# Ledger of designs, part 78: peptides against a protein of PDB entry 3VZA

Target 1, 98 residues: chain A of PDB entry 3VZA
Amino acid sequence: RVERLCKSKELFEERLGLEIRRIHNEQLQFIFRHIDHKDPDKPYMFTLSINEQGDYEVTSCTPPLDCISEFQLKVRETNNFSAFIANIRKAFTALSFK
Target 2, 62 residues: chain B of PDB entry 3VZA
Amino acid sequence: AAYVTQLYYKISRIDWDYEVEPARIKGIHYGPDIAQPINMDSSHHSRCFISDYLWSLVPTAW

## One batch from the design tools (peptide; made by RFdiffusion4, then SolubleMPNN)

Design b2_p18_2_s1 (from b2_p18_2, 8 letters changed)
Fold by OpenDDE base, seed 3:
Formats: structure tokens, C-alpha cells, sequence
Structure b2_p18_2_s1 (fold): chain B 98 residues (1-98), chain C 62 residues (1-62), chain A 18 residues (1-18)
């Protein structure tokens, strides 16, 4: 089971270009790669926590996204975590073309 | 590892076929209406194209 | 490397539960 889980993680990381890490101060770090086709290894990142009220909170975003605060509001309203992550990737992709 | 893989599924709604050769990207995407198969030869595509394609399967509607 | 402390696991579990 451990080997399968490790393989699963590796496949998701490579195929989605998304790495998920548990970091200090009770946060998750989401690292997108494969965003810029000219620089596939360039990372686009944000960190996420759950605040005292139990709500999703973006604690950092690099590079910064103007829409990230709106997305945080939307995910709190809808609880659609999948759309939340997908929209962030979409926004990073759009940013890479500027 | 179990929790992070569960999180990947929560995000992507993709279940991989782990029994195929490494160059074959095979799995199932579970959308709100019907499940769709994934079946790609990774040697025919760039890493960026593959990622873009897979993410295109994930709805962005809130 | 990921922090494997119980607190980090708890946060991940909380996120998965939401």
C-alpha cells in the first residue's frame, strides 16, 4: 500500500505539475509547475491554512495574483475546493503569458 | 501519503491506472455527469501539454 | 522536505474534511 501511495503521489506530481507540501505553522504549500511552456520547471506557488473560524485562508501567493482574494471568497462560499485550485492554476497560466 | 493522494483526487477527480507501462497515461476522470477515460502516450506530448490537458478536464465553475 | 509532525497531519486532515 505504501508503494502504491508513493507511486500515486509521484504520478500526480508529474502529470498535473502540482506538488503539495506540509510546511511550518500549519500550512499547505501548493507548487505548480508546467505552467510556462518555455520554462516548465518555473514554480508558481501559494500557501493555504484554515483560520480560527475554520475557513480557507491563502497565506501567500508567488507570484501574486490579483484574483486570489476573490477566489478565497468564492471557495468559502461554495466549498468547491477543486474549482478553487483549478482557477488558481488558470490564473497562473494567464499570468505566464504577460 | 494517503491523505495527500486523497487531496489530489479531491482536486482533480482523476483515478490513475497503475498497471500500465510508465509511458502510458491512463486513468478515469470523474465529472459531474459521466466518467471519461484518459489514455495518452506521454512520448507524443510535452510535459506542459499533458498537464494543461489534464487540468482542462477539471471544471472551473464555482 | 515536508513536515511530518502531527500538527501538519492534522491540518491536512482538516483540509480534506472541508
Amino acid sequence: as target 1 above (98 residues)
Amino acid sequence: as target 2 above (62 residues)
Amino acid sequence: EEDTSPDKDAILQKLLAM
Scores: peptide ipSAE 0.310, ipTM 0.931, DockQ to the pose 0.721; fails the geometry check
Fold by OpenDDE base, seed 2:
Structure b2_p18_2_s1 (fold): chain B 98 residues (1-98), chain C 62 residues (1-62), chain A 18 residues (1-18)
Amino acid sequence: as target 1 above (98 residues)
Amino acid sequence: as target 2 above (62 residues)
Amino acid sequence: EEDTSPDKDAILQKLLAM
């Protein structure tokens, strides 16, 4: 099972181009790659925490996204975490074409 | 690794087939309506295309 | 029933607590 779990993580990281890391101050870092087809290894990332009120909070976004505050609001309203992450990736993708 | 893989499922709703050869991307995407099989030959596509395709399976509607 | 609240999300809480 341990081997399978490790393999699973590796498969997700490579296939989705998404790395998830725990970082300081109880935050998760989401690192997207495979966004820019001309530079597949270029990272697009954001960090996430749960604040004292129990709400999702984006603590950083690199490169910055104009829509990130709206997405934070939407995920708080809907609790659709999947859509939240997917929309961020979509926004990063759009940004890569500019 | 258990927690992060569970998070990946929470995000993507994909369950991989771990018994196939490395070049084969097989799994199932579980949408709210229909479960869709995934079956790709990774050698036929770029890394970016593969990722884009898989993410395209994930609904963005809130 | 799956609880989708971030403050009650077991997966996310476990990850953040480590």
Scores: peptide ipSAE 0.382, ipTM 0.939, DockQ to the pose 0.083
Fold by OpenDDE base, seed 4:
Structure b2_p18_2_s1 (fold): chain B 98 residues (1-98), chain C 62 residues (1-62), chain A 18 residues (1-18)
Amino acid sequence: as target 1 above (98 residues)
Amino acid sequence: as target 2 above (62 residues)
Amino acid sequence: EEDTSPDKDAILQKLLAM
């Protein structure tokens, strides 16, 4: 089972171009790659925590996204975490064309 | 590893077929209405194309 | 029934607690 889980993680990382890390101060770091077709290894990332109120909070976003605050509001309203992550990736993709 | 893989499923709703050769990207995407098979030859596509395609399966409606 | 609220999200809570 452990081997399967490790393999599954590796498949997700490579195929989705998304790495998820636990970092200091009880945060998750989401690192997107494969965004810029001209520079597939260029990272686009954000960090996430759950604040004292129990709400999702984006603690950093690199490069910055104008829409990230709105997305944080939307995920708090809808609890649609999948759409939250997918929309962030879409926004990073759009940013890569600028 | 169990928790992170569960998170990946929470995000993508994809379940991989881990028994196939590495060059074959096989799995199932569980959409809100119906499940869709994934079956790609990775050697025929760029890494970016593959990722873009897979993410296109994930709904962005809130 | 899937509860996706952050305070009740077991997956995220477990990940953040480690």
Scores: peptide ipSAE 0.374, ipTM 0.938, DockQ to the pose 0.068
Fold by OpenDDE base, seed 5:
Structure b2_p18_2_s1 (fold): chain B 98 residues (1-98), chain C 62 residues (1-62), chain A 18 residues (1-18)
Amino acid sequence: as target 1 above (98 residues)
Amino acid sequence: as target 2 above (62 residues)
Amino acid sequence: EEDTSPDKDAILQKLLAM
């Protein structure tokens, strides 16, 4: 089981190009790679916490996304975490073409 | 590891086939409709293409 | 910066619960 869980994590990291880290101050860091086809290892990142009200809160975004505040609002409204992450990746992808 | 794996599923709705050779990307995507199989030869694609393809399976509608 | 403590696991649980 443990071995499979480790393998699972590795497969997701490589195949989705998404690393998830637990960082200080009760935050999760999401690191996207494989965004820029010319530089597949270039990271695109955001950090997430749950605030005192119990709501998702984006605490950082690198590079910055103008749509991130709207996405934060949308995920609070819908609780669609999957769409939240996918839309962020889509936004990073669009940014990589600039 | 269990928590992060669960989070990956929450995000992607993908379950991998862990019994295949490393070069084979096999799994199942559980979308809102019928589950769809994933079956790719990684040697035929770039890492970016693979990721883009897999993420394309994830709905972006809120 | 990265923390693997049980408290950090609780963060994941909170996210997964929502």
Scores: peptide ipSAE 0.316, ipTM 0.931, DockQ to the pose 0.829; fails the geometry check

Design b2_p18_2_s2 (from b2_p18_2, 9 letters changed)
Fold by OpenDDE base, seed 3:
Structure b2_p18_2_s2 (fold): chain B 98 residues (1-98), chain C 62 residues (1-62), chain A 18 residues (1-18)
Amino acid sequence: as target 1 above (98 residues)
Amino acid sequence: as target 2 above (62 residues)
Amino acid sequence: DEDNSETKDDILEKLLAM
């Protein structure tokens, strides 16, 4: 089972170009790659926590996204975490063309 | 890795077929309507194209 | 959890607790 789970994680990381890490102060780091086709290894990342109120909170975003605060609001309203992550990737993709 | 795998599913709604050769990207994407198969030859595409394609399967409507 | 209607994100909570 452990071997299968490890393989699964590796497949997701490579195929989605998304790495997920646990970092200090009870946060998750989401690292997107494969965003810039000219530089596939360039990372686009944000960190996420759950605050004392139980709400999703973006604690950092690199590079910064103008829409990240709105997305944080939207995910709190809808609880659609999938759309939240997908929209962030979409925003990073748009930013890579600038 | 169990929890992170579950998180990947929560995000992507993709279930991989782990029994195929590494060059074959095979799985199922589960959407709100109909589940769609994924079946790609990775040797025919760039890493970026593959990622873009897979993410295109994920709805962005809130 | 597959249910996005849940008020709690059990997966994230579990991940953050580890």
Scores: peptide ipSAE 0.353, ipTM 0.938, DockQ to the pose 0.079
Fold by OpenDDE base, seed 2:
Structure b2_p18_2_s2 (fold): chain B 98 residues (1-98), chain C 62 residues (1-62), chain A 18 residues (1-18)
Amino acid sequence: as target 1 above (98 residues)
Amino acid sequence: as target 2 above (62 residues)
Amino acid sequence: DEDNSETKDDILEKLLAM
C-alpha cells in the first residue's frame, strides 16, 4: 500500500503540476507548475495554515495575487477547499499571461 | 503519503488507475453531479496541456 | 519527497478535517 500511495502522490504531482509540502510552523506549501506554457517549470506557490481560530489562513503567496484575500474569505465562508485551490491556480494562470 | 493523497483527492476529486502503463493517464473525476472518466495518452500532449485539462475538471464555483 | 522534519505530522489531518 505504501508503494501505491507513493505512486499516487507522484502521479498527482506530475499530472496536476501541484506539489504539496509540509513546512515549518505547521504550514502547507502548495507549489504549482505547468502554469506558464512557455516556462512549464516556473513555480507559483502559496503557503497555508490554520490559525488559532481554526480558520484557513494564507501566510504567503508568490507571486502575489490581489484576489488571495478574497479567496481566503470565500473558503472560510464556504469551506470549499477544492474551489479554493482551483481558483488560486486559475488566478496564477491569468497572471502568467500578463 | 496517505494524508497527502487524501488531500489531492479533496482538491481534485480524481482517482487514478494505477495499473495502466505510465504513458496512459487513466482515472475518474468525481463531480457533484456526474463521474467523468479520464483516459488520455500523455505522449500526445504537453505537460501544461494535461494539467490545464485536468484542472478544468475541477469546479471553481464557491 | 520528504516532508520538513520541523512540521507536525497532524497538520495534514487537521486540514483534511475541515
Scores: peptide ipSAE 0.303, ipTM 0.930, DockQ to the pose 0.511
Fold by OpenDDE base, seed 4:
Structure b2_p18_2_s2 (fold): chain B 98 residues (1-98), chain C 62 residues (1-62), chain A 18 residues (1-18)
Amino acid sequence: as target 1 above (98 residues)
Amino acid sequence: as target 2 above (62 residues)
Amino acid sequence: DEDNSETKDDILEKLLAM
């Protein structure tokens, strides 16, 4: 089971180009790669916490996204975490074409 | 790795077929309406294309 | 899993539960 879980994680990281890390101050770091086809290893990142009210809070976004505050509001309203992450990736993708 | 894999599923709704050779990307995406099979040869595509394709399966509607 | 000394697993549990 452990082997399967480890393999599954590796498959997700490579295939989705998404790494998830637990970092200091009770945060998750989401690192997207494979965004820029000209530079597949370039990271696009954001960090996420759950605040004292129990709400998702984006604590950083690199590079910055103008839409990130709206997405934070949307995920709080809908609790659609999948759409939240997918929309962030979509926004990073759009940003890579600047 | 149980929690992180659960989180990946929460995000992507993808289950991998982990028993196939590494070059074969095989799994199932579970959408709200239908389950969509994933079956592609990774050697035929760039890493970016593969990721873009897989993410395209994930709905962005709130 | 990769861990940070100041990170607790409860955030993952919370995220998964939400």
Scores: peptide ipSAE 0.285, ipTM 0.929, DockQ to the pose 0.513
Fold by OpenDDE base, seed 1:
Structure b2_p18_2_s2 (fold): chain B 98 residues (1-98), chain C 62 residues (1-62), chain A 18 residues (1-18)
Amino acid sequence: as target 1 above (98 residues)
Amino acid sequence: as target 2 above (62 residues)
Amino acid sequence: DEDNSETKDDILEKLLAM
């Protein structure tokens, strides 16, 4: 099972181009790659925590996204975490064309 | 890696087939309606194309 | 499948707590 779980993580990282890391102060770092087809290894990332109220909170976003505050509001309202992450990736993708 | 893999499923709703050859991207995407099979030869596509395709399966409607 | 109606996110909370 351990070997399968390790393989699963690696497959998701490579195929989705998404790395998920635990970082200091009880945060998760989401690192997107494979966004810019001209520079597939260029990282697009944000960090996420759960605040004292129990709500998702974006603590950083690099490069910055104008829509990130709206997405944080939407995920709090809908609890649709999948759409939250997918929309962030979509926004990063749009940014890569500018 | 149990929790992180669970998180990947929470995000993507993809379950991989782990018994196939490394070059074969095979799995199932579980959307709100009918489950859709994934079956690709990774050697025929760029990494960016593969990622874009897989993410295209994930609904963005809130 | 995960329930989007659940306010508590056990997966994320467990990940952050470890």
Scores: peptide ipSAE 0.352, ipTM 0.938, DockQ to the pose 0.076

Design b2_p18_2_s3 (from b2_p18_2, 8 letters changed)
Fold by OpenDDE base, seed 4:
Structure b2_p18_2_s3 (fold): chain B 98 residues (1-98), chain C 62 residues (1-62), chain A 18 residues (1-18)
Amino acid sequence: as target 1 above (98 residues)
Amino acid sequence: as target 2 above (62 residues)
Amino acid sequence: EEDTGPNKDDILQKLLSL
């Protein structure tokens, strides 16, 4: 079972180009790659926590996204975590063409 | 690994077929409507194309 | 499980519970 889970994680990391890490101060780091087709290994990342009120809070975003605050509001309103992550990736993709 | 894989499913709604050869990308995407099979030969596509395609399966409507 | 910081946390479980 453990071996299967480890393999599954590796498949997700490679195929989605998304690495998820636990970091200090009870945060998750999301690292997107495969965004820029000219530089597939260039990372686009953000960190996420749950604040004292129990709400999702973006604690950093690199490179910065103008829409990240709106997305934080939207995920709090809808609780659609999947759409939240997917929209961030879409925004990073759009940014890579700038 | 159990929690992170559960998180990946929460995000992508993809279930991989982990028993196939590494060059074969097989799985099922469980969208809001009907489940769609994934079956790709990774050797025929770039890493970026594969990722873009898989993410295109994930709805962005809030 | 993988942690990048000196302090481990239960954020994964918290996020999965929401």
Scores: peptide ipSAE 0.328, ipTM 0.932, DockQ to the pose 0.475
Fold by OpenDDE base, seed 1:
Structure b2_p18_2_s3 (fold): chain B 98 residues (1-98), chain C 62 residues (1-62), chain A 18 residues (1-18)
Amino acid sequence: as target 1 above (98 residues)
Amino acid sequence: as target 2 above (62 residues)
Amino acid sequence: EEDTGPNKDDILQKLLSL
């Protein structure tokens, strides 16, 4: 089971181009790669925590996204975490063309 | 690794087939409607194309 | 759908607590 779980993590990281890390102060860091086809290793990232109210809170976004505050509101309203992450990736993709 | 893989499933709704050779990207995407098979030869695609394709399976509607 | 609704999945809590 442990071996399969490790393989699963590696497959997701490579195939989705998404790394998920625990960082200081009880935060998760989401690192997208494979966004820019001309620079596949260029990272696009944000950090996420759960605040004292139990709500998702974006604590950083690099590069910054104008839409990130709206997405935070939407995920709090809908609890659609999948759409939240997918929309962030879509926004980073759009940004890579500018 | 168990919890992070659960998070990947929460995000992507993809379940991989772990019994195939490394060059084969095989699995199932479980969307709100029909389950969509995934079956790709990774040697025929760039890393970016593969990622873009897989993410295209994930609905963005809130 | 599993992740939509008033109740949140605690997977994030679990990841942050372990």
Scores: peptide ipSAE 0.383, ipTM 0.940, DockQ to the pose 0.071; fails the geometry check
Fold by OpenDDE base, seed 2:
Structure b2_p18_2_s3 (fold): chain B 98 residues (1-98), chain C 62 residues (1-62), chain A 18 residues (1-18)
Amino acid sequence: as target 1 above (98 residues)
Amino acid sequence: as target 2 above (62 residues)
Amino acid sequence: EEDTGPNKDDILQKLLSL
């Protein structure tokens, strides 16, 4: 089971190009790669926490996204975490073409 | 790794087939209505294409 | 399993609390 779980994580990291880390102050860091086809290893990342009100809060975004505040609002409204992450990746992808 | 893999499922709704050859990307994506099989030969595609394809399975509607 | 929000999400809470 442990081996399967480790393999699962590795498969997700490679195939989705998404690494998830726990970092200081009770935050999760999401690191996207495979965004820019010309530079597949270039990272696009954001950090996420749950604030004192129990809401999702984006604590950083690199590179910055104009839409990140709107997405934070949307995920709070809909609780659609999957769409939240997918939309962020989509936004990073769009940014990579500029 | 149990928690992070569960989070990956929460995000992607993908279950992998872990018992295939390394070059085979095989699994199932679970959408709200349809379960879509995934079956790709990774040697035929770039890493970016594979990721883009898999993420394309994830709906972005709120 | 339906998403009940971040404060009620067992997965995220466990990840953030560890």
Scores: peptide ipSAE 0.382, ipTM 0.939, DockQ to the pose 0.071
Fold by OpenDDE base, seed 5:
Structure b2_p18_2_s3 (fold): chain B 98 residues (1-98), chain C 62 residues (1-62), chain A 18 residues (1-18)
Amino acid sequence: as target 1 above (98 residues)
Amino acid sequence: as target 2 above (62 residues)
Amino acid sequence: EEDTGPNKDDILQKLLSL
C-alpha cells in the first residue's frame, strides 16, 4: 500500500512534539515542543551537521544544555542516534522544571 | 517527506496505524527486544502527556 | 538496529546534502 508520507510527518510532529527542518549550510534543525506542560508550544531546539571529519556536530542549542557536548561525544562513540535525540529531549525536559 | 519520516522512524522506532480516526493514536513501537503496541485515545490526554509517553518508549541508554 | 554512523547513514546524508 502507498505510504501516507505527508500524514506521517504531521502525526510525528504532533505526537512526538518534534519538528525537523533542513536549514542553511547543510544543517538539520530539531525543534522540540510539548516539553513544558505549562507552555506546550515553547520550543526547545538544536541544530546538527556532519563536519568535514564525518562526525556529528551540534552547531547550536537553544536553550543551552550543559550536557550537549557530552552527548555529541556519546553519539560519535556509539552511533546511537535515537538515544542521542531522546537524551537531548530528556535534558530539555529537566531544564523546563527550573 | 519520505526522508523526514524515515528519520522519525530512526529516532522513535514507531510505525503509525494510519487507518484509524484522528482521535486514536495507534501504532507499534519496535524496541530492542519486543514490539509494543500503542493504542491511546488522544481525547483523554494532554499533548504533553502523549509526547512524554511516546518518548518514554525510546531507550536512552547509549 | 545498529547505526552505521553519519557518513554511512543514507537518511541523514540525504537530508543534509540534498
Scores: peptide ipSAE 0.385, ipTM 0.940, DockQ to the pose 0.084; fails the geometry check

Design b2_p18_2_s4 (from b2_p18_2, 9 letters changed)
Fold by OpenDDE base, seed 2:
Order: structure tokens, then sequence, then C-alpha cells
Structure b2_p18_2_s4 (fold): chain B 98 residues (1-98), chain C 62 residues (1-62), chain A 18 residues (1-18)
């Protein structure tokens, strides 16, 4: 089972181009790669915490996204974390074309 | 890695087939109404294409 | 627990508490 879990994580990281790290101050870092087809290893990332009220809070976004605050509001309203992450990736993808 | 793999599933709704050869990307995506099989030869596609394709399976509707 | 169980928020809470 342990081997399966490790393999699973590696498969997700490579195939989705998404790495998830636990970092300081009780935050998670989400690192997207495979966004820019001309530079597949270029990272697009954001950090996330859960505040004292229990709400999702984006603590950083690099490069910055104009829509990130709206997405934070939406995920708080809907609790659709899947759509939250997918929309962020979509936004990063759009940004990579500029 | 249990929690992070669970999180990946909650994000992607993908369950991988772990018994196939490394070059084969095989699994199932579970949408709200439809289960979609995934079966790709990774040697035929770029890393970016593969990722884009898999993410295209994930709905963005809130 | 694979296809059901805790939602993303629960998982995040666990990850952040480790």
Amino acid sequence: as target 1 above (98 residues)
Amino acid sequence: as target 2 above (62 residues)
Amino acid sequence: EEYTGPNANDILQKLLSL
C-alpha cells in the first residue's frame, strides 16, 4: 500500500503537472507545470491556507492572477475545490499565452 | 502520501490503473454523470498535451 | 475511502495539521 501511494503521487505529479507541498505557517503550495508548451518546466504556483474561520485563503499567487480573489470567493461559496484548482490552472494557461 | 493522493483524487476525480506499463496512461475519470476511461500512450504525446488533456476532463463549473 | 470519505476541506485540514 505504501508503495502504491508513493507511485500514485508520482503519477499525479507528472501527468497533471501539479505538485503539492506543505510549507511553513500551515500552508499548502500548489505548483503547476506543463502550462507553457514552449517552457513546460516553468512553474505557476499559489499557496493556500485555512484561516481561523475555516475558510480557504489564498496567501500568494505567482504569477499574480486578477481572478484569484474571485475564485477564492467562489470556492468558499460552493466548496467545489476541484473547480477551484481547475479554474486556477485555466487562468494560468490563459496567462501563458500573453 | 495517503492524504495527498486523496487530495489529487478530490481535485481530478481520476483513478489510475497501476498495473500497466509505465508508458501507458490508463485510468478512469469520474464525472458527475459519466465515467470516462483514460487510455493513452504517453510516448505519442508531449507532457503539456497530456496534462492539458487530463485537465480538460475536470469541469470548471462552480 | 477511495471514492467517498472526507471532502477536500477535511483532507486539507489533515495535511495542514501534520
Scores: peptide ipSAE 0.575, ipTM 0.948, DockQ to the pose 0.086
Fold by OpenDDE base, seed 1:
Structure b2_p18_2_s4 (fold): chain B 98 residues (1-98), chain C 62 residues (1-62), chain A 18 residues (1-18)
Amino acid sequence: as target 1 above (98 residues)
Amino acid sequence: as target 2 above (62 residues)
Amino acid sequence: EEYTGPNANDILQKLLSL
């Protein structure tokens, strides 16, 4: 099972171009790659924590997204974490064309 | 890795087929209405295309 | 209905826990 879990993680990282890391101060870092077809390794990332109230809190976003505050509100209201991540990726993709 | 892979599933709703050769991207996307098979030859596509395609399966409606 | 296990928030809390 351990081997399968490790393989699964690697497949998701490569195929989705999404890496998930635990970083300091009880945060998760979400790193998107494969966004810019001209620069596939260019990272687009944000960090996330769970605040004292148990709510999702975006603690950083690089490059910055104007819509990130609205997305944080939406995920708190809907608890649709899948849509949250997918919309962030869509926003980064749109940003890569500018 | 268990929690990380669970999180990937919660995000993507994709379950991979782990018994195929590395060049084959095979699995199932479990959408809200229908399960959609995934079956791609990775040698025929760029990394960016593959990622874009897989993410296109994930609904963005809140 | 199929059992879905813990929701994303639960998983995130587990990932952030010691």
Scores: peptide ipSAE 0.583, ipTM 0.949, DockQ to the pose 0.072
Fold by OpenDDE base, seed 3:
Structure b2_p18_2_s4 (fold): chain B 98 residues (1-98), chain C 62 residues (1-62), chain A 18 residues (1-18)
Amino acid sequence: as target 1 above (98 residues)
Amino acid sequence: as target 2 above (62 residues)
Amino acid sequence: EEYTGPNANDILQKLLSL
């Protein structure tokens, strides 16, 4: 089972181009790659925590996204974490074309 | 690792087939109404195309 | 209804507590 879990993680990382890491101060770092077809290893990332109220809180976003605060509001309202991550990737993708 | 893989599933709704050859990207995407198979030859596509395609399966509606 | 295990928020909390 452990081997399968490790393989699963690696498959998701490579195929989705998304890494998830625990970082300091009780935060998760989400790192997107495979965004820019001209530079597939270029990272697009944000960090996320859960505040004392239990709400999602974006603590950083690199490169910055104008829509990230709105997405934070939307995920708090809907609890649709899948759409939250997918929309962030969509926004990063759009940014890569500029 | 268990929680991370669970999170990947919550994000993507994809379940991989782990028994196929490494070059075969095979699995199932579970949408709200329809489950769709995934079956790709990775050697025929760029990493970016593969990622874009898989993410295209994930709804962005809130 | 369909059982989908813990929600993303619960998973995140578990990850952050490790």
Scores: peptide ipSAE 0.590, ipTM 0.949, DockQ to the pose 0.072
Fold by OpenDDE base, seed 4:
Structure b2_p18_2_s4 (fold): chain B 98 residues (1-98), chain C 62 residues (1-62), chain A 18 residues (1-18)
Amino acid sequence: as target 1 above (98 residues)
Amino acid sequence: as target 2 above (62 residues)
Amino acid sequence: EEYTGPNANDILQKLLSL
């Protein structure tokens, strides 16, 4: 089971180009790669925590996204975490064409 | 690893086939309406194309 | 501990508690 779980994590990281890490101060770091086709290893990332009220809180976003505050509001309203992550990736993708 | 893999599923709704050779990207995407099979030869596509394709399966509607 | 049992928020809380 542990072996399969490790393999699963590696498959998701490579195929989705998304790494998820626990970092300091009770935060999760989401690192997107494979965004820029000319620079596939360039990271696009944000950090996330759950505040004292139990709400999703984006604590950083690199590069910055104008829409990230709206997405934080939307995920709090809908609790659709999948759409939250997918929309962030879409926004990073659009930003890579700047 | 259990929780992070669960999180990946909650995000992507993809279940991989773990019994195929590494070059084969095979699995099932469970969309809101129907399940769609995934079956790709990774050697025929760039890493960016593969990721873009898989993410295109994930709905962005809130 | 069901594979699809907990929602994303529950999973996140558990991850942050590790």
Scores: peptide ipSAE 0.577, ipTM 0.948, DockQ to the pose 0.091

